# Peptides against a protein of PDB entry 1IK9: the designs that were tried, part 68

Target 1, 211 residues: chain A of PDB entry 1IK9
Amino acid sequence: MERKISRIHLVSEPSITHFLQVSWEKTLESGFVITLTDGHSAWTGTVSESEISQEADDMAMEKGKYVGELRKALLSGAGPADVYTFNFSKESCYFFFEKNLKDVSFRLGSFNLEKVENPAEVIRELICYCLDTIAENQAKNEHLQKENERLLRDWNDVQGRFEKCVSAKEALETDLYKRFILVLNEKKTKIRSLHNKLLNAAQEREKDIKQ
Target 2, 207 residues: chain A of PDB entry 1IK9 as posed
Amino acid sequence: MERKISRIHLVSEPSITHFLQVSWEKTLESGFVITLTDGHSAWTGTVSESEISQEADDMAMEKGKYVGELRKALLSADVYTFNFSKESAYFFFEKNLKDVSFRLGSFNLEKVENPAEVIRELIAYALDTIAENQAKNEHLQKENERLLRDWNDVQGRFEKAVSAKEALETDLYKRFILVLNEKKTKIRSLHNKLLNAAQEREKDIKQ
Target 3, 195 residues: chain B of PDB entry 1IK9 as posed
Amino acid sequence: MERKISRIHLVSEPSITHFLQVSWEKTLESGFVITLTDGHSAWTGTVSESEISQEADDMAMEKGKYVGELRKALLSVYTFNFSKESAYFFFEKNLKDVSFRLGSFNLEKVENPAEVIRELIAYALDTIAENQAKNEHLQKENERLLRDWNDVQGRFEKAVSAKEALETDLYKRFILVLNEKKTKIRSLHNKLLNA

## One batch from the design tools (peptide; made by RFdiffusion4, then SolubleMPNN)

Design b2_p13_1_s4 (from b2_p13_1, 9 letters changed)
Fold by OpenDDE base, seed 4:
Structure b2_p13_1_s4 (fold): chain B 211 residues (1-211), chain C 211 residues (1-211), chain A 13 residues (1-13)
Amino acid sequence: as target 1 above (211 residues)
Amino acid sequence: as target 1 above (211 residues)
Amino acid sequence: SIEKEIEELVEKS
């Protein structure tokens, strides 16, 4: 079962933060359990897939689009302030919510809730879920932090090896050129020496022809 | 203000999860506010630095060690099951807790609490804190996840550059040797040609002398 | 030495 708890303000009680818990199996489209609490009383209702389909039809909205609006209203904590208005009558246990657009507000959905006989149990279970979620998220944060530290070390190690490789490539090029120049200069010197010997031999032959 | 909420079980009500909220400024040693709730009623007490010091002295325990035990008892959610036992009288509002060792249990501390007049406000505020903590931890998780993905990309990029650098170093060495061999072979050929010209000149001179 | 290796390579070629 998936669950989301959100803070909401009721139009009738804007000074008292209420908590809206929505619980569902795999997808909100298949139906959900809605629980409202003020920290003292609690109210619960079950919304079926058929009711969701009927509300979508009554609105002339495609079911997937309607479920998308339900998700934004009921699961997205405080959406951008004031886009969704929540209304609840404790007397009738009638819960309804509206989407507020620039020039038009319209009812998005309505549910009959029932007052919970033991609200303390619902509140305790809600707090337990929050504490479990905190613990899970903390464990995930610690894992991700350790993985970040590992990835950063691995990055630094490869970066250091890369920099050494660049420097070694430049050093190799420089060393090879220096050694090549030395060998080339030796061969150039030998060529010059042999050329001078040829010139001397030609000059000696010209002297020998001139007796 | 730092805050920690923990689930506890009272010896008197083991079937009902209670929540222990501890709030403090910078360090638990400077004093703290303790709040107990069962999801319907709430009880609060303020523990001063002087009371912590007195409890440490009464226990003949060093203050830092005592505060370390308080932290384990009051802030570490369920420590390993059954190491700390919590007791509360709703009638006297007396809260005390014990440390259970293998063969000895001893009172670690005791506090007088006061029943909160508006427990719903305390419970709502506690749920708000849990929801805020969930939101903060989720945002941190998303940030750490994005940073992990960045670090992994950066690692792959440097690794790919490193592999290219290794291959480029080997290719450079091979190319430079090939080019150097070509130039040296040209110079060797020139040396051989000049040596043959010298030998021919010497042979012609020897023919001219025999003539 | 690279000189010797170059010389040997030039002698083998």
Scores: peptide ipSAE 0.018, ipTM 0.839, DockQ to the pose 0.874
Fold by OpenDDE base, seed 3:
Structure b2_p13_1_s4 (fold): chain B 211 residues (1-211), chain C 211 residues (1-211), chain A 13 residues (1-13)
Amino acid sequence: as target 1 above (211 residues)
Amino acid sequence: as target 1 above (211 residues)
Amino acid sequence: SIEKEIEELVEKS
């Protein structure tokens, strides 16, 4: 089961932070359980897939688009834009929320909730979930931090090998050219020596013909 | 101010998860505020630096070691080892905890708490802190994930350049040797040609002398 | 020596 807890402000009690928990299986579209608490009382309702479909049809909205608006309203909390306004009657246990679009407000949805007999259990479970989520996120953060440190070491090691390879390539080219020049110079010297011997032999022949 | 919330089990109410919040400035040694809640009621007490020092002295324990035990008891929650046992009287508002060491239990500390008049406010604030901590940890997690992805790309890029450099070094060596062989063979051919010309010139001289 | 290796390579070629 997936779960999201968000803080909201009720129009009726703007000074008191309320908490809206939504719980669902796989997708919010399949239906969900909504739980509202003020830290003293709690209220719960179940919303079916059929109710979500009916509300989308009544609004003349495509179901996926409507579920997208439900996700924004119910899972984001009071985002910084006050785009969603929440209302709750403790007397009727009726929860409804509106989307505010400039000069127009419209009801996005409504739920009949039931007052929980043992709100302390709901509050304890909610706090337990928060603490578990904190622990899971901390463990993930510690893992990611260690992985970052490993990746940085591995990058530095490869970078250092790469720089050594570049330098070794340049050194190799220079060394090979130097060795080649030495060997070529020896062969050029031998060629010059043989040419001089040929010239001397030709001059001696010309002397021998001249008796 | 630093804060830690932990789940604990009271010996008096082993079936009901309680939450222990500890709040302090810089170090736990400087004193702290302790808050206990069961999701319905809340109790708070303030522990001074002088009380911590006195308790360490009464236990004949070095202050830093004692604070280390307080940190393990009060900030870790009921760790998997049941090393710390928590007791609370709702009647006397007396909270005490024991360290269990094999066959010996000893009192590690005790606090007089006061029942909070408005527990709902304390519970709301506690949930707000949990939600803020979740949001902060999520943002950190997303940042570390993006950084990991960057570091992995950067590693792959350098690794690919390194492999190309290794291959280019081997190819360079092979190419340079091939070029050297070609030029040396030309010079060797010229040397052989000049030697043959010298031999022919010597043979012609020997014929001219016999002539 | 590398000179000798180069010379031997050139003699075999």
Scores: peptide ipSAE 0.018, ipTM 0.837, DockQ to the pose 0.840; fails the geometry check
Fold by OpenDDE base, seed 5:
Structure b2_p13_1_s4 (fold): chain B 211 residues (1-211), chain C 211 residues (1-211), chain A 13 residues (1-13)
Amino acid sequence: as target 1 above (211 residues)
Amino acid sequence: as target 1 above (211 residues)
Amino acid sequence: SIEKEIEELVEKS
């Protein structure tokens, strides 16, 4: 089961932060359980897949788009943008929420809730879930931190090897050229010496022919 | 202000998870506020630096060691090891906890708490803190994940450059040696040709002298 | 080694 808890402000009680919990199996589209609490009382309702489908049809909205709007309204919490307004009557247990756009506000959905007999149990379970989520996220963060430290070391190691390889390539080329020039110049000197010996031998032979 | 919330089980109510909140400024040694809740009622007490010092003296324990034990008891929650047992009387508002070792159990500390008039406000604030902590940890997680992905890309890029540099070094050495051998062999052939010309010239001169 | 082949080539001249 997946779950999301968010803070909401009710139009009727704007000074009291409420908590909206939504729990579902795999997809919000398959239905969900909604729980509202003020830290003293709790109210719960179950929304079926059929009710979600009917609400989408009544709104003349495509089901996937409607579920997408439900996800934004119910799971994100009212972010600072006041895009969603929440209303709840403790008397009727009627919960409804509106989407506010620049030029248009419309009711996005409504649910009948039931007052929970043991709100303390619901609140304790909600706090337990928050603490479990904190612990899990902390463990993930510690893992990612250790992995980042490993990756940074591995990067530094290969970077240092790469720089050494570049320098070694340049040094190798320079050394090989120097060695080649030495050997080549030695052979050129030997060729020049042999040419001079041939010239001298030819001059001596021309002298011997001239007696 | 730093804060830690943990789950605890009271000996008097082992079936009901309680929440222990500890809040402090900079160090637990400077004093702290302790809050206990069952999700319906809340109890709060303030422990001063002087009380912590007195309790350490009464226990004949070094203050830093005592604060270290307080930190384990009050901030870690009762982990599965049952090392710490918690007791609370709703009648006397007396909270005390024991450290259980294999052969020895001893009282580690005790606090007088006061019942909170508006427990719902304390519970709401506690849930808000949990949700804020979740959001902050999630943002850190997302940051670390993005950094991990960046570091992995950067590692792959430099690794690929390093492998290319190694291959290019080996290829350079092989190419330079091949080119050098070609030029060297050409010079050796020229030297051999010049030696043969010298030998022929010497043989012709020896014939001319015998004539 | 290519170095030894070069040396042997240099010695043979």
Scores: peptide ipSAE 0.016, ipTM 0.838, DockQ to the pose 0.286; fails the geometry check
Fold by OpenDDE base, seed 1:
Order: structure tokens, then sequence, then C-alpha cells
Structure b2_p13_1_s4 (fold): chain B 211 residues (1-211), chain C 211 residues (1-211), chain A 13 residues (1-13)
């Protein structure tokens, strides 16, 4: 089961932060449980896939688009842009929310909730879920931090090896060429010496033929 | 201000999860605010640095050690080992906690709390803090995950460059030696040819002198 | 070592 808790402001009680919990299986489209609390009272309702489909049809909205709007409204909380307005009557337990666009406000959906008899249990469970989520996220963050530190060390080690390999390649090339030039020069000197000996021998032979 | 919320079980109400909030400035030693809630009622008390010092003295415990025990008791929640037992009287608003060791249980500290008149505000603020902490930790988690993926790519890139550099160094060495051997062999052949020409010229001169 | 083989080839020449 997936779960999201968000802060919302009700039009009737803008000074009192309410908490909207939505719980669903796999997709919000398959239905969800909605819980509202003000930290003293709680209200819960179940919304079926058929009710979601009916609300989409009543709005003449494509179901996937409608579920996309539900997801934005119910799971994001009131995003910073006040795009969604939430209304709740404690007397009727009627919850509805509107999307506010530049020139048009329209009702996205409405749900009948039931007042929870023991709101403290719902509030405690909600706080427990928040604390569990914090603990899980902290453990994951500590793991990712340690992994990042490991990866950074491993990167620095390979980078240092790479730089040493580049330098060693350049040094090897330079050394091999120096050694090669030395040996070539020795062989060139020996060739020049042998040519000079041949030239002298030919000149001596020409002198001996000329008595 | 630092803050920690933990789940605790009270000896008087082991079936009802309570939430212990501790808030402090810089260090727990400088004093703290403690808030207890069951999701319906809330109780708050302020513990001064002087009270912490007095409790340490009354226990004949070194202050740093005592603060270390306070930190373990009040900020860890009941760790899985039931090392700490929490007690609270709703009638007296007296909160105390004990450390349970193998053969000794002793009171670590006690605080007088006051019942909060509007517990819903305290509960809402507590839930708000949990949700803010979740959002911050999620954003940090996403950042660390993206950084981890970046570092892994960067590591793979440098590793691949390093392997190519090693292979290129070995190939360079092999190529340079092959080229060197070819040129050396040409020079050796030329030296041998010149020596043979010198030997022939010397033999011809010896024939001409015998004539 | 190819270095030793080259040194030996240089000395034998």
Amino acid sequence: as target 1 above (211 residues)
Amino acid sequence: as target 1 above (211 residues)
Amino acid sequence: SIEKEIEELVEKS
C-alpha cells in the first residue's frame, strides 16, 4: 500500500493546518482511502475505482487526465501556487476540492467522509508513519552518503592511476626514442668509417697502378 | 534549534504509543523542552541546564556521562533493547525514566510537565515538523542519488580511459621496438656489405703486389 | 625483457 500525507488549508478554517492522508494500492485509479485530521478530530472515507470513474464522467474528463488531477491535488498538498482549494464541512462530513485556473475554478471531486470515533489512534498511526518514513529516509541518506564518499575515493584513485599511466607512456616514448637515436648514431658512424676506408683503399689502388 | 521526536511506551499505558519530542539549542546539556503526546493530549516542560546539573549531582554521575544517558534515553526512543523505561502520571504530570541494566534499574531523571490547553496545535506542529523533515530528507536523497549516478559515470569514464592508456602504452612499446629492430637490421646489413667490399679490395691489392 | 634483447642485439653488432 502506498501512502501520502500532506498539509492542506481548508477554506472554512484557513488558520488551522489540516493533514490529508491518502492511501492506495498500486495506482490511485484503483481507489483510495482518504483521511483528514486537524490534530484533534479525524475523518475517513473510502473512494472506489467506480466513484473515480463516475466523477471523471460527470466532469466529462478523460479518466487518466482526471486521475492525474487527483494525484496533483491530493498527493502534492496545496502546492505553493494555491492551484487547489480544499473544502470540508464538519457537519455534513462533505469534502470537496477545486482547481483554480486563471479564469475558471471547477470542482475536481467530492467525498463523503465519516468522523472517526477514536481520532487519537488515527493521529498516532499517522505520526508513527511519519517517524518510520523519517528513519527509513535517514538510513537511505546515510547509505547514499557513504556510497558517494566511496565512489569519490575510487574515482580519485583511478584518476591518479590514469595520470601516472599518461606520464609513464610519455616517459617511455621519450626514453625509447633517446636509446634508438644513440644506437642509430653509432651505426651511422660505423657506416661512415667503413665508407672512408673503402675510399682510401680505392685511392691507394689507383696510385699503385700509376709506376 | 535541534529537535527529535521518538515513539515511547509508558509503563502505565503500554498499548498506547506516546510521542516524546525534545527540542534544544546546540547541546542537550544547555537545557531542553520536552513535549509528550498520545495524539489527544499533550504535556510540555522546560528543563534548564541547572536542573540537568542538579539531576547529575543527585545521581552522583559526571555531567557529561549523565547528558550522554539523557541523549540515549530521550533522543533514541526506547531502543529495541528496552533499556529505558518511561513513566508518566497524567494526574501529577510527573514524567520520569529509568535505565534498566542486568541487575540494576535506576531513575535517570524526572520532569514536571504541564498539560497543554490546546493539544491540537502541538500535534499539528509536530506533524508539520515530521512532514518538513520528510520533504527535506527526500530532496537530499534525490540529490545524493543523482550525485551517486554522476560519480559512477565519472568513475566508469576514467576507468575506461585508464584501461585504454595501459593498452596504448603496451602497444606503443611493441610498435617502437618493432620499428627499431627493422632500422637496426637495415644498418647491420649495410655494415656487413661494406665489410665484404673492404675484404675484397684488400684481397685484390694483395694479388696486384704479388704480380 | 625486450630491452635486454635489444641491448644484446646492439652488443652483437
Scores: peptide ipSAE 0.015, ipTM 0.838, DockQ to the pose 0.227

Design b2_p13_2_s1 (from b2_p13_2 with E5K A8K)
Fold by OpenDDE base, seed 1:
Structure b2_p13_2_s1 (fold): chain B 211 residues (1-211), chain C 211 residues (1-211), chain A 13 residues (1-13)
Amino acid sequence: as target 1 above (211 residues)
Amino acid sequence: as target 1 above (211 residues)
Amino acid sequence: SEIEKFEKELESL
């Protein structure tokens, strides 16, 4: 079961933050449980897949698009854009919400809720879930932070090895060329010396033939 | 102001999870505000630095050690080890907690609370804080996750460059040696050819003199 | 080292 709690403002009581809990299996499309609370009273309703399909049909909206709007309305909370208006009657326990576009507001959905007999239990469970979620997210944050620190160390270590390898390659190339030039110059000198000895021997023979 | 909410179990009502909120400036030692709720009623008290000092003195405990015990009792929540026992009288509004050691339990602190007139407002604010904390921690988790993915890519990139640099160094060394051996062998052959020409010229001159 | 082998091959000249 997935769960999302969001704060909402009701049109009837805009000064009192309400909390909208939605709980669902795998997908919101298969139905959900909705719970509303003001921190004193709570109201709960179950919305079936058939009710979601009926609301989509009544709106002449494609079901996937309608469920996409339900996700935005019910799970995003009050984003800073008042795109969704929430209404609730404590007398009728009727909850409905509207999507506000530039020129048109339309009812996006409506649910009959039931007043919870023991709202304190629902509120306690809601707070427990929030605290559990905080603890899980904190543990995940600490894990990710330790992993980041590890990855940064590992990056610095391999970067330092890479820089040393580049420098060692350049040094090796330079050393090899220097050593090879020295040896080649020695062999060049020996070749020059041998050529001069051959030239001298040829000049002496030409003198001996000329007596 | 720092804030921590924890779930606790009261000795008087162990079946009903209570929530203990502690709010403080910079350090718990400078004093704190304590709020207790059962999801229906709320109780609040302010604890001054002087009261903390007095409780430490009454316990004959060093203040820093006492504050360290307060942090563990009031901020850790019910860890799985029932090291701290919480007591609250709804009649007297007296809150006290004990530290349980193997052979001895002792009162670690006591606070007079006041019943909140509008508990729903305190509960709503508490839920708002939990939801804000969840949102902040989620945003931090997403940031850390993106950073981990970046660091892992950066590590793979530099590791791949390092491996290529190692292989390129070995290939460079091998290629340089092969090229130099070829050039040296050519120079060796030229030196040998020049020596043979000198030997032949000397042998011809020795024939011409014997003649 | 390969350098030492190379130096020895050079001295054998």
Scores: peptide ipSAE 0.025, ipTM 0.846, DockQ to the pose 0.162
Fold by OpenDDE base, seed 4:
Structure b2_p13_2_s1 (fold): chain B 211 residues (1-211), chain C 211 residues (1-211), chain A 13 residues (1-13)
Amino acid sequence: as target 1 above (211 residues)
Amino acid sequence: as target 1 above (211 residues)
Amino acid sequence: SEIEKFEKELESL
């Protein structure tokens, strides 16, 4: 079962933070359990898939779009302030919420809740879920941090090898060219020497012909 | 102010999860506020640095070691089950805890708490803190995940550049040698040709002398 | 190595 707890403000009690817990199986469309608490009292209701479908039909909204709005209202927490207005009557246990647009507000959904007989149990379980979520998130954080540190070390190692490879390539090129130039110069000198010997031999032969 | 919430079981109420909140400034040694709740009632006490020092002295324990035990008892949550035993009398508001060793249990500390007049406010604030902690940890996890994805991309990029650099170094060496061998062979051929011309010129001169 | 082969070929000139 998936669960999300959000803080909300009720229009009737704007000074008291309320908590809205929504729990569901796989998808919010399949229905959900909604729990409201002020930290003293709790109220719970079950919303079926049929009720979600009926509310979507009554709104003339496509079911997937309606469920998308429910997800934003009920699961996102307090999104940007005032986009969703929550109302609850403790007397009637009637919960409803509205979507506020710039010039229009419209009812997005309404649920009958039931007052929980043992609100302390619901509150304790809610706190337990929060603590479990904190512990899980901390463990994930520690794991990701260790992975981050590993990846950074691995990056630095490869970067250092790459820089050494670049430098070694440049050094190799420079060294090879220097060696090549030296040898080519020796061979050029030998060619010049042999050419001069040929010129001298030709000049000597021309002298020997001239007697 | 730093804060830690832990679930505990009281010896008197083992069926009811209690929550122990500890809040402190910088170090637990400087004193702390302890809050106990069952999700319906709450009890709070302030423990001063002087009380911590006195409890350490009464135990004949070095203060830093004592604070280290307080940290394990009060902040670690339920460590391995049964290492710390928590006791609370709702009648006297007396809270005490013991460290259980294999053959010995000893009192680690004791505090007088006060019943909170508005427990719902304390519980709401506690839930708010849990939700804030969840949101902060989620944001950290999303950040670390993005950093890990970045570092992995950066590692793959550098690794690919490194492999290309290695291959380019080997290719450079091979190409330079091939080019150099070609040029050297040309120079060798020229030297041989010039040497043969010198030999022929010498042989012709020797023929002309015999003639 | 190709270097050593090259150096030997250089000396043989």
Scores: peptide ipSAE 0.026, ipTM 0.847, DockQ to the pose 0.154; fails the geometry check
Fold by OpenDDE base, seed 2:
Structure b2_p13_2_s1 (fold): chain B 211 residues (1-211), chain C 211 residues (1-211), chain A 13 residues (1-13)
Amino acid sequence: as target 1 above (211 residues)
Amino acid sequence: as target 1 above (211 residues)
Amino acid sequence: SEIEKFEKELESL
């Protein structure tokens, strides 16, 4: 089961933060359980896949688009842009919400909720889920932090090896050229010496022919 | 202000999860506000720095050690080892907790709590804090995940450059040797040719002298 | 090494 808890403001009780819990199996499209609480009372309702399909049809909206709007409204709460307005009557237990666009507001959905007999149990379970989610997210943060520190060390180690490889390539090239210049100069000196010996031998022969 | 919420089990109500909130400024040593709730009622109490110092003295415990025990008891809840036992009387509003060691249990602290007149407000604020903490931890997780993905790309890029540098060093060495072998073989051939010309010139001179 | 072999072949001339 997937679950999201958000804070909402009701039009009837703007001074009291309410909490909207939505729980579903795999996809919100397959239906969901909605729970509303003010920290004292709680109300719950079930929305079926058939109700979601009917509401999408009644709105002449494609089901995937409608479910996309339900996700934005119910799982984010009133987003920071007040795009979604929530209404609840404690008397009728009727919950409805609207999407406020610049030029038009429309009802996005409506649910009959039932008052929970033991709201303290629902509130305790909600707080437990929040604490469990905090613990899971802390464990993920600690894991990601350790992995970041590992990757940073590994990057520094490879970077240091790369810099050493660059320097060692330049040093190798320079050293090879120096060694080869020495050997080539020795062979040039031997060639010059042998040429001079040949020139001297030719000059001596020209002297011996001239008697 | 720092804050921690934990779940605890009371000896008097083992079937009902209670939530223990502790809030403090900078250090628990300077005093704290404790709030207990069962999701319906709430109780609050303030513990001063002087009370903490007095309890440490009464226990003949060094203040830093005592505060260390308070942190373990009050901020982790009953740890998974049931080392800390919590007791609360709704009648007297007396909260006390014990440390259970293998051979000895001792009272670690006791607080008079006052019943909160509007528990729903305290519960709503507690849930708000949990939701804010979840949002902050999610933002940290998303940041650390993006940073991990960055560091992994950067590592792969430097690793690929390093492997290219290693291969380029080996290729440079091999290419330089091949080029130098060719040039040196040319010089060796010239030296051999000049030596043969000198030998022939010497042999011709020896013929001319015998003539 | 191939270097040392080559240096030795260069000295042998």
Scores: peptide ipSAE 0.025, ipTM 0.846, DockQ to the pose 0.149; fails the geometry check
Fold by OpenDDE base, seed 5:
Structure b2_p13_2_s1 (fold): chain B 211 residues (1-211), chain C 211 residues (1-211), chain A 13 residues (1-13)
Amino acid sequence: as target 1 above (211 residues)
Amino acid sequence: as target 1 above (211 residues)
Amino acid sequence: SEIEKFEKELESL
């Protein structure tokens, strides 16, 4: 089961933050349980997959688009853009919400809720869920932080090895060329010496022929 | 101001999860506000730095050690070890807690609370704080996740450059040696050719003298 | 090293 809690403001009670809990299995399309609370009273309703389908049909809206709008309205809370307006009558237990666009406002959906007999239990469970979610998110945060620190160490280690490899390549090239030049110069000197000995021997032979 | 909410179980109501909120400035030693709720009623008390000092003195405990025990009792909630037992009388508004060790149990502290007139406001604010904390922790988790993914990419990039540098070093060494061997073999061949020419010239000169 | 082998082959000339 998935769950989301949002803050909402009711048109009838704009000074009182209400909390809208939505609970569902896998997808919001399969139906959901909606719970509304003001921290004293609670109201709950179950919305079936068939009711969602009927609401989409009554709106002449494609079901996936309708569920997408329900997801934005019910799971994001009152976003900073006041795009969704929430209404609830405590007398009739009728909850409805509207989408406000620049040139058009329309009712997006409506649900009958039932007053919870023991609202304190629902409120305690809601707070428990919030505290569990905080603990889970903190544990995930600590894990990600440790992994981030590990990856940074691993990056610094490879970076340092890479820089050493670059320097070692340049040093190797320089050393090999220096050794190569030394040995080649020795062989060039030996060639020049042998060539001079041949020239001298030829000059001596030409002198010996001339007596 | 710092805040922590914990779940606790009262000895008088072991089936009802209570929530213990502690709020303080910088350090718990400077005093704190304690709020207890069952999701229907709320009770609040203020504990001053002087009261904490007096409680430490009355216990014959060093203040830093006492504050350390208060921090464990009041900010960790009921840990899995049942090390802290909480008691509250709704009639007297007297809250006290005990530390349970293997061979000794002792009262760690006690506070007078006052019943909140509008518990719904306190409960709403508590839920708001939980939702804000969830949102902040989610944003931090998303940031750490993105940074982790960045560091992993950067690591893979440097690792790939390092492997290329290693291979390029080995290839450079091999190429330089191959080129060196070729040029040296040419010089060796030229030295051998010149040496043979000198030997032949010496043999011809020795023939010319014997004639 | 291959250099040292090569230097020895060079001296054998």
Scores: peptide ipSAE 0.025, ipTM 0.846, DockQ to the pose 0.156

